Peptides against a protein of PDB entry 4BOS. Designs and how they scored, part 138

Target 1, 163 residues: chain A of PDB entry 4BOS
Amino acid sequence: PVLTRTVVPADNSCLFTSVYYVVEGGVLNPACAPEMRRLIAQIVASDPDFYSEAILGKTNQEYCDWIKRDDTWGGAIEISILSKFYQCEICVVDTQTVRIDRFGEDAGYTKRVLLIYDGIHYDPLQRNFPDPDTPPLTIFSSNDDIVLVQALELADEARRRRQ
Target 2, 163 residues: chain A of PDB entry 4BOS as posed
Amino acid sequence: PVLTRTVVPADNSALFTSVYYVVEGGVLNPACAPEMRRLIAQIVASDPDFYSEAILGKTNQEYCDWIKRDDTWGGAIEISILSKFYQCEICVVDTQTVRIDRFGEDAGYTKRVLLIYDGIHYDPLQRNFPDPDTPPLTIFSSNDDIVLVQALELADEARRRRQ

## One batch from the design tools (peptide; made by RFdiffusion4, then SolubleMPNN)

Design b1_p28_4_s1 (from b1_p28_4, 18 letters changed)
Fold by OpenDDE base, seed 2:
Structure b1_p28_4_s1 (fold): chain B 163 residues (1-163), chain A 28 residues (1-28)
Amino acid sequence: as target 1 above (163 residues)
Amino acid sequence: PRPLTEEDKKRLSAEVAELNKRFYEAIA
């Protein structure tokens, strides 16, 4: 078993494509972005008390309009929202620092998914198995610390390759 | 693709983390 990355298109929606990939068990669908953006906007709009201007950096309505644009980029706030929606911890391994940023770590989720981030691009991570009949795994136990170590190793290798 | 900015980190401060925790518990 080895942790690997699946390269998704380097478009404005790589975060959404990557999250969709891992939470859906390894489904690569670059066309998922519009629906993912709408999903986030719907969640934000549904709770203006929680998703306040203080959290969003803009009004609730402005954020909803902004995130639904095809050319806006997702970040930490969107990851946090998606973590809540899919009820899983989202771990982002940063190749620049070789550190893992964890979202939803205090929520008590039993599942975690992993992304790799190089400073300008997000890709999903999965565990491949030597048995060709065993499909790659993208959803891990939140107690699986081995996968975090493997993610750090992968990030370190990526950094050395300037990737 | 937007990086994890200092602004993002500030939004995810302990105060926001506490709000998130309460939200998670409510919808879990």
Scores: peptide ipSAE 0.030, ipTM 0.532, DockQ to the pose 0.084
Fold by OpenDDE base, seed 5:
Structure b1_p28_4_s1 (fold): chain B 163 residues (1-163), chain A 28 residues (1-28)
Amino acid sequence: as target 1 above (163 residues)
Amino acid sequence: PRPLTEEDKKRLSAEVAELNKRFYEAIA
């Protein structure tokens, strides 16, 4: 079994597409972003006291309008919300720094998913098996540290290739 | 949105967990 990268479209919604891919077990759906953006905006709008300007970097209403645009990038806040929504750790391996940023690691989730990030673009990671009849795995045990090592190796190789 | 510290992540996690219950059917 090897950890591999699936390249998703660079259409400003790569984070949402990548998250959807891994949490749905390997389903590539570039059309998923509008609904995910709306969901995040709805959650943020529901609690303007918590989702303050200090957290969002803009007013609650401005953020909601902004995130629902089809050309705005998701980031750490969106990943945190999606981690809780899907009840899993979201681990992002950065090819520029060769580090893994973990979202939801202290929530007690039993499952984790992995993304790879190059400073601009997000892609999902999956484990491929030698048996072609066995579908790739995108949801891992939160105790599976081997997959994290494999992700770091993949990121290190990408860095050396300047990818 | 701004980057989140680990403290931000912990604070956000607790609040979002409760909010998510109300919005599950929005995408399910």
Scores: peptide ipSAE 0.023, ipTM 0.521, DockQ to the pose 0.037
Fold by OpenDDE base, seed 3:
Structure b1_p28_4_s1 (fold): chain B 163 residues (1-163), chain A 28 residues (1-28)
Amino acid sequence: as target 1 above (163 residues)
Amino acid sequence: PRPLTEEDKKRLSAEVAELNKRFYEAIA
């Protein structure tokens, strides 16, 4: 089994596409972004007490309007929200630093998904199997630390390719 | 797409982890 990345479109919504891919078990749907944005906005709007200006960096309403735009980029806030929504740890491996940033690591989730980040673009990661009849795995056990090692190796390889 | 900003990186801190925990508790 080998950990690989699936290249998603380099549009403004690659994060959402990537998250959707991994949490849905490997479904590539670039058209999911508007709905994902609305989902995040809905969650944020539903709890203005928690999602304060201090957390968002802008007013609750401003954020909701902003994130629903098709030309705005998702980041840590959105990853955090999606981690909580899907109740899974989202691990982002950075090819520039060969480091893994984990979201939801302290929430006690039993599952984790992985994204690869190159400083600009997000792609989903999956484990491929030699048997073509066995579909790729995108949802891993939170106890599967091997996949994290594989992600680091993949990131390191990606970094070398960019050099 | 957008790279992780310095603010994003700060949100990866333990403090942000706590916020994440609180959020989970709120929506779970």
Scores: peptide ipSAE 0.044, ipTM 0.530, DockQ to the pose 0.092; fails the geometry check
Fold by OpenDDE base, seed 1:
Structure b1_p28_4_s1 (fold): chain B 163 residues (1-163), chain A 28 residues (1-28)
Amino acid sequence: as target 1 above (163 residues)
Amino acid sequence: PRPLTEEDKKRLSAEVAELNKRFYEAIA
């Protein structure tokens, strides 16, 4: 079994497309972004005291309007929210630093999913099996540290190729 | 999938704070 990436469109919504891909077991749906943006905005709007300007970098209302635009990029705040919404650890391996940022690692989730990040673009990761009857896996056990090693190897290879 | 609980929000706050710390230390 090998860990591979599926290249999603390099649009402003690659984070949302990538998250949707892995949490749905490998379903590529670039049209998912508007609804996921709305979901995040709804969650943020539900608690303006917690989602303050200090957290968001702008007022709660400004953030909600901003994140619902089709040309704005999701980041750490959105990943954290999506991790908690989908009740899974989201691990992001960075090809520039060959490091993994883990979101939701302290929440006690039994599941983890993986993304690869190059500084501007997100892609989803999946494990492919040699057995053709075994479909690719995108949702891993939170105890599966082998997949993290494989992600680091993939990131190191990408860095070597300047990807 | 479910809406964030108060416990989820506490963890989010901690994660965001840590991320911001690492980010600012790297660029400042």
Scores: peptide ipSAE 0.025, ipTM 0.532, DockQ to the pose 0.044

Design b1_p28_4_s2 (from b1_p28_4, 12 letters changed)
Fold by OpenDDE base, seed 2:
Structure b1_p28_4_s2 (fold): chain B 163 residues (1-163), chain A 28 residues (1-28)
Amino acid sequence: as target 1 above (163 residues)
Amino acid sequence: ARPLTEEDKARLSAERAELDARFYAAIA
């Protein structure tokens, strides 16, 4: 089995597309972004005490409006929210630093998904199997540390290729 | 959304980095 990335469009919504891809078992749907942005806005709006101006750098309402734009980038806030929403650990391997940021690691989720990030773009990761009839796996056990090692190896190779 | 220029990417990257930094600090 080999861990690989599926390159999604660089259309400002790559985070949402990538998350959707992995949590839905490998479904590429770039049109998912508007609804996911609305989901983020809904959750942010529902908890103004946590998602305060101090965290958001703008009012809660302003952030909700901002994230719903089709040309703004999701980030750690969105990943954290989506981790909770989908009840899974979201692991992001960074090709610039060859490090993994884990969201939801202390929540006790039984499953994890992986993204690869280069500083400006997110792509989903999946495990391909030698049997061509076995579909790629995007949802892993939260106890599967091998996939994290494989993700780091993939990121290191990407860094060497300046990708 | 229009295609991003390199200047756009730099701006958005910096903006997102600052935003995320505050969040990381808050949940640490």
Scores: peptide ipSAE 0.470, ipTM 0.863, DockQ to the pose 0.736
Fold by OpenDDE base, seed 1:
Structure b1_p28_4_s2 (fold): chain B 163 residues (1-163), chain A 28 residues (1-28)
Amino acid sequence: as target 1 above (163 residues)
Amino acid sequence: ARPLTEEDKARLSAERAELDARFYAAIA
């Protein structure tokens, strides 16, 4: 089994496309972004006490309008929200630092998904199998530490290639 | 959509990094 990167379009919505890919078992659908952005805005708007100006750097309403634009980038806020929404741990391996940021790690989820991040772009990760009849895996056990090791190895290789 | 320019990347990266930094601090 080999952990591999699926390159999604760099269209400002790569985070949303990547998350959708892994949580749906390997479905590439860049058209998912507008609705996911609306979902983020809805959840942010629903909790102005937590998503305050202190966190957002702007009013709650301004952030909601901002994230719904097609040319703004999602980030940690969106990953955190999507982790809760999809009830899975989202692990992001950073090729620049070769570190993994884990979202939802203390929520008790049984599933984890993985993204690779280079400081600008997000891509989904999947495990490919030698058996052609076994489809690639994008949803892993939250206890699967091997996949995290593989993600770090992949990130290290990417860093050496300046990816 | 048009490909991102280096200027686009710099602007978007900086803006997102600032947001994320505040969030990481808040959930630490």
Scores: peptide ipSAE 0.472, ipTM 0.863, DockQ to the pose 0.700
Fold by OpenDDE base, seed 3:
Structure b1_p28_4_s2 (fold): chain B 163 residues (1-163), chain A 28 residues (1-28)
Amino acid sequence: as target 1 above (163 residues)
Amino acid sequence: ARPLTEEDKARLSAERAELDARFYAAIA
């Protein structure tokens, strides 16, 4: 078993495509972004006390309008929201620093998914099996620390390749 | 509607990084 990267389009919506891929068990659907952006805006709008101007750097409404554009980038706010929505830990391994940021780690979720990030682009990670008839795994146990080690190894290799 | 230039990527990356930094500080 080896952890591998699936390269998704760099169309400004790579975060949404990558999250959708891993939480749906390996379904590549670049067309998922508009609805996911709407979901983010809806959740942000529902809690203006938490998603305040102090956090967003703009008004709550302005952020909602901004994130629904097809040319704006998702980030930590979106990952945090999607972790809660899908009830899973989202682990992001950064190739620039070879570190893992874990979203939802204290929520008690039983499952985790993994993304790889290079400072600009997000891609999903999956575990491939020797049997070609066994589909790749994208949803792991939250107790599976081996996959985190494998993610760090993959990120370190990517850093050496400047990926 | 056009491919992003390296300058575009740098600007967008900086904007997102600043936004994320505020969020990380808030949830720490």
Scores: peptide ipSAE 0.478, ipTM 0.863, DockQ to the pose 0.626
Fold by OpenDDE base, seed 5:
Structure b1_p28_4_s2 (fold): chain B 163 residues (1-163), chain A 28 residues (1-28)
Amino acid sequence: as target 1 above (163 residues)
Amino acid sequence: ARPLTEEDKARLSAERAELDARFYAAIA
């Protein structure tokens, strides 16, 4: 089995598309972003004590309006929220540093999904199987540390290719 | 509505990184 990336559109919503892809088992739906942005805004708005101006760099309401724009980028806040919403660990491997940031690591989730990030773009990762009739796997056991090693190898190779 | 230039991407990346840095510090 080989860990590979599926290149999603660079339409400012690649994070949302990528997360949706992996948590839904490999469904590519670039149109998912507006609803996911609304979900983020709803959750942020629901907890103004945690999502304060000190954290957001703007008022809670301003952030909610901002993230619902179609030209703003999701990041760690969104990944953290989506990890909790989908009840899975989200692991992001960075091709620039060859490091993995793990969201939801201490939550006790049984499942993990993986994204690859190059500093400006997110793509989903999946495990492809030699059997063409076996669909790729996007949801892994949270105990599967081999997939993390494979992700690091993939990121390292991408860095060598300037990807 | 125009496509992002490389300069646009660099700026937006920096802005997002700054935002995320505050979040990382808060949840550390």
Scores: peptide ipSAE 0.479, ipTM 0.865, DockQ to the pose 0.622

Design b1_p28_4_s3 (from b1_p28_4, 17 letters changed)
Fold by OpenDDE base, seed 1:
Structure b1_p28_4_s3 (fold): chain B 163 residues (1-163), chain A 28 residues (1-28)
Amino acid sequence: as target 1 above (163 residues)
Amino acid sequence: PRPLTAEDIERLSKERKELDKRFYEAIA
């Protein structure tokens, strides 16, 4: 088994496309972003006490309007929300630091998905199998720590390629 | 849409990273 990345478009919505890809079992749909942005805005609006101006740097309403733009970037807020929405741990391996940030790690989810991040762009990760009858896997067990090791190896290799 | 320019990346990166910094501190 080999962990690989699928390059998604760098269209300001790569995070949403990448999350959709992994949680839907490997479906590439760049058109998913508008609805996912609306979902984020809806959830942010539902909890103004947590998603406060102190966190957002703007009013709750202003953030909701901002994230629904097609030219703004999702980040940790969106990953956290999508982890809860899809009821899965989202692990982001950073090629700049060769570290993994885990969202939803304490929520007791049974599923884990992985993204690779280079500081500006997100791509989804999947495990490919040598058996042609076994399709690529994007949803892993939350107990599968081997995939995290493989993600770190992939990130380290990516870091070397940029050097 | 059009490809990102260096100016786009700088602006968007700065804005997003400021948000993420505050959020990471909040959920720590």
Scores: peptide ipSAE 0.542, ipTM 0.892, DockQ to the pose 0.675
Fold by OpenDDE base, seed 2:
Structure b1_p28_4_s3 (fold): chain B 163 residues (1-163), chain A 28 residues (1-28)
Amino acid sequence: as target 1 above (163 residues)
Amino acid sequence: PRPLTAEDIERLSKERKELDKRFYEAIA
């Protein structure tokens, strides 16, 4: 079994597409972005005390309007929200630093999913199996630390290719 | 959607990173 990357479109919504891919078991659906953006806006709007202007750099409402645009980038806020929404740990391996940012790591979730990030683009990660009849795995046990090692190795290789 | 230019990437990246910086500090 090898951890592999599925390249999703660089259409400003790669984070949403990537998250959707991994949490839905490997379904590529770039059309998911508008609804996911609306979901983010809904959750942000529901908690103005936490998602305050001090954090957002703009009013809660302004952020909600901003993230619903089709040309704005999702980031840590969205990953955090989606981790809670899908009740899974979202691990993002950064190819620039070869480090993993873990969202939801203290929430006690039983499952984790993985993304690879190069500083401007997100892609989903999956485990491919030698058996062609076995579909790729995108949802892992939160106790599976081997997949984290594999993600770091994949990110390190990606970094070497760019340098 | 049109392809991103280098200027687009720089702008969007800067905007997102500035936003996330505050968030990372808040959830640390």
Scores: peptide ipSAE 0.533, ipTM 0.888, DockQ to the pose 0.669
Fold by OpenDDE base, seed 5:
Structure b1_p28_4_s3 (fold): chain B 163 residues (1-163), chain A 28 residues (1-28)
Amino acid sequence: as target 1 above (163 residues)
Amino acid sequence: PRPLTAEDIERLSKERKELDKRFYEAIA
């Protein structure tokens, strides 16, 4: 069993596509982005006290309009929101720093999913099995620290390739 | 949409990272 990445389109919505892929058990659907962007906007709009201008750098409404554009990038705000929405820990391994940022770490979720990030693009990670009849795994136990080690190994390998 | 240029990536990356920095500080 090895941890591998599935390359999703670099269409400005790679974060949404990648999250959808892992939380839905390996479903690649680039068309999911518009609805996910609207979901983000809805949640941001629902809590203007937390999602304030101090955090967003713009008004709550302006951010909602901005994130719904098909040419803007999702980031930490979106990952945090989606972690809560899907009730899972989202772990992002960064190939530039070879570290994992964990969203939802203290929420007590029983599930975790993994993304790989190169500073620009997000891709989903899955565990492939030797048996071709066994489908790849994208949803892991939040107690599975082996998958985090494997993710770091992927990041190390990616960093070595960039030298 | 048109393919992203290096300049596009730089602009979008800067915008997103500056935004996320504030968020990271807020949730820390």
Scores: peptide ipSAE 0.544, ipTM 0.891, DockQ to the pose 0.659
Fold by OpenDDE base, seed 3:
Structure b1_p28_4_s3 (fold): chain B 163 residues (1-163), chain A 28 residues (1-28)
Amino acid sequence: as target 1 above (163 residues)
Amino acid sequence: PRPLTAEDIERLSKERKELDKRFYEAIA
């Protein structure tokens, strides 16, 4: 088994497409972004005490309107929210630093999914199997630390190739 | 939508990174 990267479109919504891909077991649906953006806005709006202007740099309502635009980028806030929504740890391996940022690591989730990030673009990661009849795995055990090692190796290779 | 220019990417990246910086500091 080997960890591989699936390249999704660079259409300003790559984060949402990538998260959807891994949490749905390998379904590529670039059209999922508008609904996921609305979901983010709904959750942000529901907790103005936590998602305050001090964090957002703008009012809660302004952020909700902003993230629903089709040309704005999701980031750590969105990953954190989606981790809670899908009840899974989301691990992001960064090709620039060759490190993994873990979201939801203290929540006690049993599931883990992985993304690869190059500073401006997100892609989903999956484990491929030698048997062509065995579908790729995108949802891992939160105890599977081997996949994290494989992600770091993949990121290091991507860095060498400037990916 | 039109393809992003280098200037577009720089602007969008800067905006997102500033947001993330504040968030990381808040949850640290």
Scores: peptide ipSAE 0.546, ipTM 0.892, DockQ to the pose 0.647

Design b1_p28_4_s4 (from b1_p28_4, 12 letters changed)
Fold by OpenDDE base, seed 3:
Structure b1_p28_4_s4 (fold): chain B 163 residues (1-163), chain A 28 residues (1-28)
Amino acid sequence: as target 1 above (163 residues)
Amino acid sequence: PKPLTAEDAARLSAERAELDARFYAAVA
């Protein structure tokens, strides 16, 4: 089995598209972004004590309005929220540093999904099988550390191609 | 949506990086 990336559109909503892809088992739906942005805003608004101006760099309400725009980028805040919402660990492998940031690693989730990030764009990762009739896997066991090694190898190769 | 210019991408990247830095510091 080989770990591969599926390139999603660079339309400012690649994070949302990528997360949706992996948590839904490999469904590419760029139209999911507006509703996912609204979901983020709802959750941020529900906890102003944690999502304070000190964290957001703007008022809670201003952040909610900002993230619902179609041209703003999601990041660590959104990933952490989506990890909790979908009850899975979200692992982001960075091609610039060749390291993995794990969101939800302390929550005890049984499932993990993987994204690859280059500093300006997110793509989803999937495991392909030799049998063409077996669909790719996007949801892994949280105990599957082999997939993390494969993700690092993929990121390292991507970094070498960039340089 | 229209493609981003290099200048727009740089601005958005810097803006998001600053936000993420605050978050990482808060949850460390």
Scores: peptide ipSAE 0.486, ipTM 0.860, DockQ to the pose 0.720
Fold by OpenDDE base, seed 1:
Structure b1_p28_4_s4 (fold): chain B 163 residues (1-163), chain A 28 residues (1-28)
Amino acid sequence: as target 1 above (163 residues)
Amino acid sequence: PKPLTAEDAARLSAERAELDARFYAAVA
């Protein structure tokens, strides 16, 4: 089994496309972004005490309007929200630092999904199997640390290729 | 949408980095 990267479009919504891909079992749907952005805005708006100006750097309403734009980037706030929404740990391996940031790791989720990030772009990760009849896996056990090691190896290789 | 230019990437990256930094500090 090999962990592989599926390149999604660099259309400013790569985070949303990548998350959708992994949580839906490997479905590429770039058109998912507008609804996911709206979902983020709804959740942010629902908790102005937590999503305060101190966290957002702008008013709650301004952030909601901002994230719904088709040309703004999602980030840690969105990943944390989507982790909660989909009830899964979202692990992001960074090719620049070769480290993994885990979102939802303390929530007790049984599932984890993986993204790869290079500082400006997110892509989903999947495990391919030698048996062609076995479909790729995008949802892993939250206890599967082997996939994290594989993600780090993939990130390290990516860094060496680019830098 | 159009391909991301270097200038756009720099702007959007900086903007997102600022937001993320605030969030990480808040949940640390």
Scores: peptide ipSAE 0.491, ipTM 0.863, DockQ to the pose 0.756
Fold by OpenDDE base, seed 5:
Structure b1_p28_4_s4 (fold): chain B 163 residues (1-163), chain A 28 residues (1-28)
Amino acid sequence: as target 1 above (163 residues)
Amino acid sequence: PKPLTAEDAARLSAERAELDARFYAAVA
């Protein structure tokens, strides 16, 4: 089994496309972004006590309007929300630092998915199998630490290519 | 959405990084 990267469009919504890809088992759908942005705005709006101006850097309403734009980038807030929504750990391996940020790691989820991030773009990760009849895997056990090692190796190789 | 220029990417990256830093600090 080999961990591989699927390149999604760099259209400012790569985070949403990548998350959708992994949580849906490997479905590439760039058109998913508007609805996913709406979902984020809905959840942010539902809890103004937590998603306060102190956290958002702007009013709750302003953030909701902002994230619904098709040219703004999702980030940690969105990943955190999507982790809870899909009830899975979302692991992001950064090619710049070769580290993994884990979202939902303390929630007790049984599943994890992986993204690769280079500072300006998110892509989904999947495990391919030698058997061509076995489809790629995008949803892993939260106990599968081997996949995290493989992700770090992949990120390290990507970093070396840039140097 | 419009394709990103290097300048656009830098601006958007910085904007998102600032938001994320605030969030990380708030949730420990």
Scores: peptide ipSAE 0.494, ipTM 0.866, DockQ to the pose 0.791
Fold by OpenDDE base, seed 2:
Structure b1_p28_4_s4 (fold): chain B 163 residues (1-163), chain A 28 residues (1-28)
Amino acid sequence: as target 1 above (163 residues)
Amino acid sequence: PKPLTAEDAARLSAERAELDARFYAAVA
C-alpha cells in the first residue's frame, strides 16, 4: 500500500475540497466549499465566547461574513472546526518543513484523515492498495501511526523535488 | 491559503475543552 496525493483545484477553497474528499471517502467535489463555509460560519456564530476576536483576528460577525466569501482562505481555525464537526483527527503534513500538525488529537476520535500542505495549497491524501479492485482509503484509524510516517515520507519526497 | 502553524494547532487544541460542550450543543 502506498500513500498518494490527489491534486484538487488550486483555488481559495482547496482546504474545504480536500477535507470533503477525505471525510467522504474519496469524493472530489469542489462545489462543496460554499456549504462548508456556511457551516463554519454557523458554528463560529454560535459560540462568540470561544470564537473571540483574539482567536479569530477579527470580530465574530466579521469572521462569519469573511469566511463565507468565495475568495477567502481556510486555515487552522477552519480545520479545527471541521475536525470537531466530522469527529475525526485531521493531520496536515507540511512539505516545507516535513512536519505534521494534528487537529483533534486530544478529542479521542477513532478516525484520522490526512492532508498535505505546501504553504499555498491543500491536497488530500489517500492510501492506494495493490489490489486494483480495492478502492483507496482516506479514513484511517487514529491509532495508525504508520500512515503518519508515510505522510512524512511523501512530504520529504515533495520537498526534495523542490530542491 | 492561510498559513498553518504548529502554534495555531496548539492554541486551538488547548482551548478544546471549552469549545466542545457548546459546539456539540449547537451542531446537534
Scores: peptide ipSAE 0.034, ipTM 0.642, DockQ to the pose 0.054

